# Peptides against a protein of PDB entry 3JWR, part 23

Target 1, 323 residues: chain A of PDB entry 3JWR
Amino acid sequence: TRELQSLAAAVVPSAQTLKITDFSFSDFELSDLETALCTIRMFTDLNLVQNFQMKHEVLCRWILSVKKNYRKNVAYHNWRHAFNTAQCMFAALKAGKIQNKLTDLEILALLIAALSHDLDHRGVNNSYIQRSEHPLAQLYCHSIMEHHHFDQCLMILNSPGNQILSGLSIEEYKTTLKIIKQAILATDLALYIKRRGEFFELIRKNQFNLEDPHQKELFLAMLMTACDLSAITKPWPIQQRIAELVATEFFDQGDRERKELNIEPTDLMNREKKNKIPSMQVGFIDAICLQLYEALTHVSEDCFPLLDGCRKNRQKWQALAEQ
Target 2, 298 residues: chain A of PDB entry 3JWR as posed
Amino acid sequence: TRELQSLAAAVVPSAQTLKITDFSFSDFELSDLETALCTIRMFTDLNLVQNFQMKHEVLCRWILSVKKNYRKNVAYHNWRHAFNTAQCMFAALKAGKIQNKLTDLEILALLIAALSHDLDHRGVNNSYIQRSEHPLAQLYCHSIMEHHHFDQCLMILNSPGNQILSGLSIEEYKTTLKIIKQAILATDLALYIKRRGEFFELIRKNQFNLEDPHQKELFLAMLMTACDLSAITKPWPIQQRIAELVATEFWEQGDQVGFIDFVCTQLYEALTHVSEDCFPLLDGCRKNRQKWQALAEQ

## One batch from the design tools (peptide)

Design b1_p12_1_s4 (made by RFdiffusion4, then SolubleMPNN; from b1_p12_1, 6 letters changed)
Fold by OpenDDE base, seed 2:
Structure b1_p12_1_s4 (fold): chain B 323 residues (1-323), chain A 12 residues (1-12)
Amino acid sequence: as target 1 above (323 residues)
Amino acid sequence: SELEELEAALLA
């Protein structure tokens, strides 16, 4: 395709030029091509291209395939969300110094997972999928969408010309896929809520040890969530805009819940409750986000900008909630 | 509460 040719032939700017090491990064001004270039730079600067012998054209095709398998008619859970998740992962690995704590396979898996974690998202949550009796609900009982996302990820990875993992040994390939699956599944917030207590306790007790395989897996899950939710950490103007996208998608679901399921949506999904957004954001930050970024910062102090951003946005939302 | 509703939505 022309798009592939353009991408493959393009000079990839430095991470510094692209600002992809910045926790304050915004994709708003970037074209789709530029987001793809950023993604190439992430793979390159993490030494994934070199270490796993990725062909440039194959990587380019894979990136475009991933992008293509996000829906354009979904307000928030689209390619830009996945891209921003991956960028946060990259920033956490580089600027946050987490790269030094992980294996190359783990880094590879996390980056692929971040880009893939919401593939073919339909703009509705697992509850809606279950209640609507969608065919996916028959295939999976829990984490329905996350299983679907992984399935889509696997499909793309195995598609002709998209096999970015072809340079891996059989054992490396198996390990990578395992980690990808775990990472994508970990983006189910229900699982986050279930598991975060163990992580926080390990941190609190100063018993956290990445050399323990179980704790490593737990950390990777928490890191994925931290990147997935990283919009909450962005500078206020960016945060506000992203919050509007989230609200739009949630309200669209609420509208469908009314029309298709004949139910009154929750306040979060209710277009008529727009005035509650600031207070709900405060609640979300307090209940879900702050502890996570605090814990992450304890693992690596260089991740503090995420925590700081989250705190600053809490203040902004609180101020709006008080109006 | 609003928080409970939010949590329910996030867990659903």
Scores: peptide ipSAE 0.040, ipTM 0.778, DockQ to the pose 0.151
Fold by OpenDDE base, seed 3:
Structure b1_p12_1_s4 (fold): chain B 323 residues (1-323), chain A 12 residues (1-12)
Amino acid sequence: as target 1 above (323 residues)
Amino acid sequence: SELEELEAALLA
């Protein structure tokens, strides 16, 4: 395609030029082509292209395929969300110095998972899928959409001309897919809530050890969540804009709940209760976000900008809630 | 409460 030709022939700017190592990164001013260039740079600077012998054209095609399989009519859970998740992962690995704590296969899996974790998202949560008796709800009992996202990820990875993992051994391939699946499933916040207590307790007791395979898996799950939720850490103007996108998508679901399911939506998804957004954001930060970024900062102090951003945004939302 | 609704939306 013309798009592939343009991407494959383009000079890829440095990570410094693209500012993709910054936790304060914003994609608002980037074209789709520039987001793809950023993605290539992430793979290159993490040594994934060299270490796993990726062909440039195949990587370009894969990136464009992933982008194509996000829906444009979804306000928040689209390609830009996946891209920002991957950028936060890259920043955490580089600026946050987590790269030195992980294997190349783990890094490969995390980056693929970050880009793929919401593939074909429909703009509704698992509860809606279940209540609407969607066909996907017949296939999976829990983490319905996350299983679907992984299935989409696997489909793309196996598509002709998109096989970025063709340079891996059979064992490396199996390991990578296992980690990708676990990482994508970990983005179900229900699973995060279920598992986070173990992680926080290990940190609190100074017993956290990445050399333990179980704790490594737990950490990768927490890191995925930290990147998935990283919008809450962004500078305030960026946070506000992203919060509007999230609210738009939630309100769209609420509208569908009224129309299709004949139910009154919760406040979070109720367009008529837009004034509750600031207080709900404070609640979200306190209940879900703060402890995670505190724990992550304990693992690597260089991740402090994420925690600091989260704290600053809490203050901003609290001030709005008091008006 | 708002928090309960948030939890329900995030956990479901």
Scores: peptide ipSAE 0.041, ipTM 0.781, DockQ to the pose 0.150
Fold by OpenDDE base, seed 5:
Structure b1_p12_1_s4 (fold): chain B 323 residues (1-323), chain A 12 residues (1-12)
Amino acid sequence: as target 1 above (323 residues)
Amino acid sequence: SELEELEAALLA
């Protein structure tokens, strides 16, 4: 395609030029081509292209395929969300110095997972899928969408001309797919809530050890969630705009819940309760976000900008809630 | 509570 030709022929700017090592990064001003270029740079600077012998054209095609398999009519859970998740992962690995704590296969898997974790998202949560008796709800009992996302990820990875993992040994391939699956499934917030207590307790007791395979898996899951939720850490103007996208998608679901399911939506998804967004954001930060970024900062102090951003945005949302 | 509804929306 013309898009592939353009991407493959383009000079990839440095990570410094693209600012993709910054926790404050915003994609708002970037074209789709530029997001793809950023993605190439992430793979390159993490040494994934060289270490796993990725062909440039194949990587380009894969990136475009991933992007294509996000829906354009979904307000938040689209390519830009996946891209921002991957960028936060890249920043956490580089600027946050987490790269030094992980293997190349783990890094490869996390980056692929971040880009792929919401593939073919439909703009509705698992509860809606279940309540609407969607065919996906018959295939999977829990983490319905996350299983679907992984299935889409696997489909793309196995598609002709998209096989970015062809340079891996059989064992490396199996390991990578296992980690990708675990990482994508970990983005189910229900699983996060279920598992986070173990992680926080290990940190609190100063018993956290990445050399333990179970704790490594747990950390990768927490890191995925931290990147997936990283919009809450962004500078206030960026955070506020992303919050509007999230609200739009949630309100769209609420509207569908009324129309298709004949139910009253929850406050979070109720367009009529827009005035509660600030207080709900404070609640979200307190219940879900703060402890995660605190714990992540304990693993690597260089991740502090994520925690600091989250705290600053809590203050901003609280100020709005008091109006 | 509002928090419970938020959690339900995020987790469901």
Scores: peptide ipSAE 0.042, ipTM 0.782, DockQ to the pose 0.154
Fold by OpenDDE base, seed 1:
Structure b1_p12_1_s4 (fold): chain B 323 residues (1-323), chain A 12 residues (1-12)
Amino acid sequence: as target 1 above (323 residues)
Amino acid sequence: SELEELEAALLA
């Protein structure tokens, strides 16, 4: 395609030029082509292209395929969200120095997972999928959408001309896919809530050990969530804009709940209760976000900007809630 | 509470 030709022929700017190592990164000013260029740079600077012998054209095609399989009519869970998740992963690995704590296969899996974790998202949560009796709800009992995202990820990875993992051994391939699946599934916040206590206790007791395979898996799950929620850590103008996108999508779901399911939406998804957004954001930060970024900072102190950003945004949301 | 609703929405 013309798009592929343009991407494959383009000079890829440095990570410094693209600012993709910054925790304060914003994609708002970037074209779709520029987001793809950023993605190439992430793979290159993490040594994934070299270490796993990726062909440039194949990588370009894969990136474009991933982007294409996000829906354009979804306000938040679209390519830009996936891209920002991956960028935060990249920043955490590089600037946050987590790269030094992981294997190349784990890094490869995390980056693929971050880009793929919401593939073909429909702008509705698992509860809606269940209540609407969607065909996907018949296939999966738990983490319905996350299983679908992984299925889409696997489909793309196996599509002709998109096989970025073709340079891996059979064992490396199996390991990578396992980690990708675990990472994508970990983005289900229900699973995060279920598992986070174990992680926090290990950190609190100073018993956290990445050499333990179970603890490694747990850490990768927590890291995925930290990147998936990283909008909450961004500079206030960015955070506020992203919160508007999230609210838009939630309100769209609420509207559909009224129309299609004949139910009254929760306050979070109720367009008429937009004035509660600031207080709900404070609640979200306290209940879900703060402890995660605190724990992550204990694993790597260079991840502090994420925690600091989260704290600053809590203050901003609290101030709005008091008005 | 708003928090309970938020948790329900995020975890559902």
Scores: peptide ipSAE 0.042, ipTM 0.784, DockQ to the pose 0.150

Design b1_p12_2 (made by RFdiffusion4)
Fold by OpenDDE base, seed 1:
Structure b1_p12_2 (fold): chain B 323 residues (1-323), chain A 12 residues (1-12)
Amino acid sequence: as target 1 above (323 residues)
Amino acid sequence: STEYTELEETLL
């Protein structure tokens, strides 16, 4: 395609030029082409292209295929969300020094998972899918959308000309797919809530050991969630704009819940209760985000900007909630 | 808190 030709022929700027190592990164000013260039740079600077012998054209095609399989009519859970999740993963790996704690296969899997974790997202949560009796709800009992996202990821990886994993051995391929699946499934916040206590307790007791395979898996899950939620850590102007996108998508679901399911939406999805957004954001930060970024900072002190950003945004939301 | 439950229900 013309898009593929343009991407494959383009000079890929440095990570410094693209600012993709910054935890404060914003994609708002970037074109779709520039987001694809950033993605190429992430793969290159993580040594994934070299170590796994990725062909440039295949990587370009894969990136464009992933981007294409996000819906444009979804306010938040779109390519830009996936791209920002991957950028946060890249920043956590590079600036946050987590790269030094992981294998190349784990890094490969995490980056693929971050880009793929919301593929074909429909702008509705698992609860809506279940309550609407959607065909996907019959395929999967738990983490319905995350299973679908993984299936989409696998479909793309196996598509002709998109096989970025073709340079892997059979064992490396199996390992990578396992980690990708686990990482995508870990973005189900229900699973995060179930598992986070074990992670926090290991950190609290100073018993956390990445050489333990179970603890490694747990860490990768927590890292995925930390990147997926990283909008909450962004500079305040970016945070506000992303919160508006999230609210838009949630209100769209709430409108559908009224119309299609004849139910009153929760406050978070109720367009008429937009004045509660600041207090709900404070609640979200306290209940979900703060402890995660605290624990991540204990694993790697260089991840502190995520925690600091989260704390700053809590103060901003609290100030708005008091008005 | 009730807020946590609402958030949990929305995030789940």
Scores: peptide ipSAE 0.056, ipTM 0.786, DockQ to the pose 0.141
Fold by OpenDDE base, seed 3:
Structure b1_p12_2 (fold): chain B 323 residues (1-323), chain A 12 residues (1-12)
Amino acid sequence: as target 1 above (323 residues)
Amino acid sequence: STEYTELEETLL
């Protein structure tokens, strides 16, 4: 395609030029081509291209295939969300110095998972899928969408000309797919809530050890969630804009819940309760986000900008809730 | 709080 030719022939700017190591990064000013260039730079600077012998054209095709399999009519859970998740992962690995704590296969898996974790997202949560009796709800009992996202990820990875993992041994391939699956499934916030207590207790007791395979898996799950939710850490103007996209998607679901399911939506999905967004954001930060970024900062102090951003945005949302 | 429960129900 013309898009592939343009991407494959383009000079890829440095990570410094692209600012993709910054926790404060914004994609709002970037074209789709520039987001793809950023993605190539992430793979290159994490040594994944070299270590796993990725062909440049295959990587370019894979990136474009992943981007193509996000829906354009979804307000938040689109390519830009996946790209921002991957950028936060890259920043956490580089600026947050987590790269040195992980294997190359784990890094490879996390980056693929971050880009792929919401593939073919439909702009509705698992509860809606279940309540609407969607065909996907018949295939999976739990983490319905996350299983679908992984299936889409696997489909793309196996598609002709998209096989970025062709340089891996059979064992490396199996390991990578296992980690990708676990990482994508970990983006189900229900699973996060279920597992986070173990992680926080290990940190609190100073017993956290990445050499333990179980604790490693737990950490990768927490890191995925931290990157997935990283919009809450962004500079206030960026945070506010992203919150509007999230609200738009949630309101679209609420409108569908009324129309299709004949139910009253929750406050978060109720367009008529837009005035509650600030207080709901404070609640979200307190219930879900703060402890995670605190714990992550204990694993690597260089991740502090995520925690600091979350705290600052809590203050901003609280001030709006009091007005 | 009811807000917390509603938030959890929306996120889950």
Scores: peptide ipSAE 0.050, ipTM 0.781, DockQ to the pose 0.138
Fold by OpenDDE base, seed 5:
Structure b1_p12_2 (fold): chain B 323 residues (1-323), chain A 12 residues (1-12)
Amino acid sequence: as target 1 above (323 residues)
Amino acid sequence: STEYTELEETLL
């Protein structure tokens, strides 16, 4: 395609030029081509291209295939969300110094997972998929969408000309796919809520050890969630704009719940309760986000900008909730 | 809290 030719021939700017090492990064000003260039830079600067002998054209095609398999008519869970998740992962690995704590296969898997974790997202949550009796709800009982996202990820990785993992040994390939699957499934917030207590307790007791395979897996899951939710850590103007995209998607679901399911939506999905967004954001930060970024900062102090951003945005949302 | 339950029902 013309898009592939343009991407493959383009000079890839440095991570410094692209600002992709910054926790404060925003994609709002970037073209689709620039987001793809950023993605190439992430793979390159994490040594993944060299270590796993990725062909440049194959990587370009894969990135474009991933981007193509996000829906354009979904307000939040689109390519830009996946790209921002991957950028936060890159920043956490580089600026947050987490790269030194992980294997190359774990890093490879996390980056692929971050880019792929919401593939073919439909702008509705698992609860809606279940209640609407969608065909996917017949295949999976829990983490319905995350299983679908992984299936889409696997389909792309196995597609002709998209096989970025062809340089891996059979064992490396199997390991990578296992970690990708676990990382994508970990983005189900229900699983996060279920597992986070173990992680926080290990941190609190100073018993956290990345040399333990189970604790490593737990950490990778927490890191995926931290990157997936990283919009809450962004500078306030960026956070506020992303919160509007999330609210738009949630209200679209709520409108569909009324129309298609004949149910009253929850406050977060209810367009008529837009005035509750600030207080709900405070509740979300307190219930879900703060402890995660505190724990992550305890694993690596260089991740503090994520925690600091979350705290600052809590203050901003609280001030709006008091008006 | 009731607020957490509503959030869980929406995000999950």
Scores: peptide ipSAE 0.057, ipTM 0.782, DockQ to the pose 0.147
Fold by OpenDDE base, seed 2:
Structure b1_p12_2 (fold): chain B 323 residues (1-323), chain A 12 residues (1-12)
Amino acid sequence: as target 1 above (323 residues)
Amino acid sequence: STEYTELEETLL
């Protein structure tokens, strides 16, 4: 395609030029081509291209295939969300120095998972999929969308000309796919809520050990969630704009819940209750975000900008909630 | 809190 030719021939700017090591990164000014260039730089600077002998054209095709399999009519859970999740992962690995704590296969898996974790997202949550009796709800009982996202990820990875993992041994390939699956499934916030207590307790007791395979898996899950939710850490103007996208998608779901399911939506998905957004954002930060970024910062102090951003945005949302 | 429960119900 013309898009592939343009991407494959383009000079890839440095991570410094692209600012993709910054936790404060914004994609708002970037074209789709520039987001793809950023993604190439992430793979390159994490040594994934070299270590796993990725062909440049294959990587370019894979990136474009991933991007293509996000829906354009979904307000938030689109390519830009996946791209920002991956950028946060890259920043956490590089600037946050988490790269030094992980294997190359884990890093490879996390980056693929971050880019793929919401593939073919429909702009509705698992509860809606279940309640609407969607065909996907017949395939999976829990984490319905995350299983679908992984299936889409696997489909793309196995598609002709998209096989970025072809340089791996059979064992490395199996390991990578296992980690990708676990990482994508970990983006189900229900699973996060279920598992986070173990992580926080290990941190609190100073018993956290990445050499333990179970604790490593737990950490990768927490890191995925931290990157997935990283919009909450962004500078306030960026945070506000992303919050509007989230609200738009949630209100669209709420409108569908009324129309298609004949149910009253929850406040978060109720367009008529948009005035509650600031207080709900404070609640979200307190209930879900703060403790995660505190724990992550305890694992790596260089991740502090995520925690600091989250705290600053809490203050901003609180100030709006008091008006 | 009630707010937490509502959030959980939306996110779960």
Scores: peptide ipSAE 0.048, ipTM 0.777, DockQ to the pose 0.141

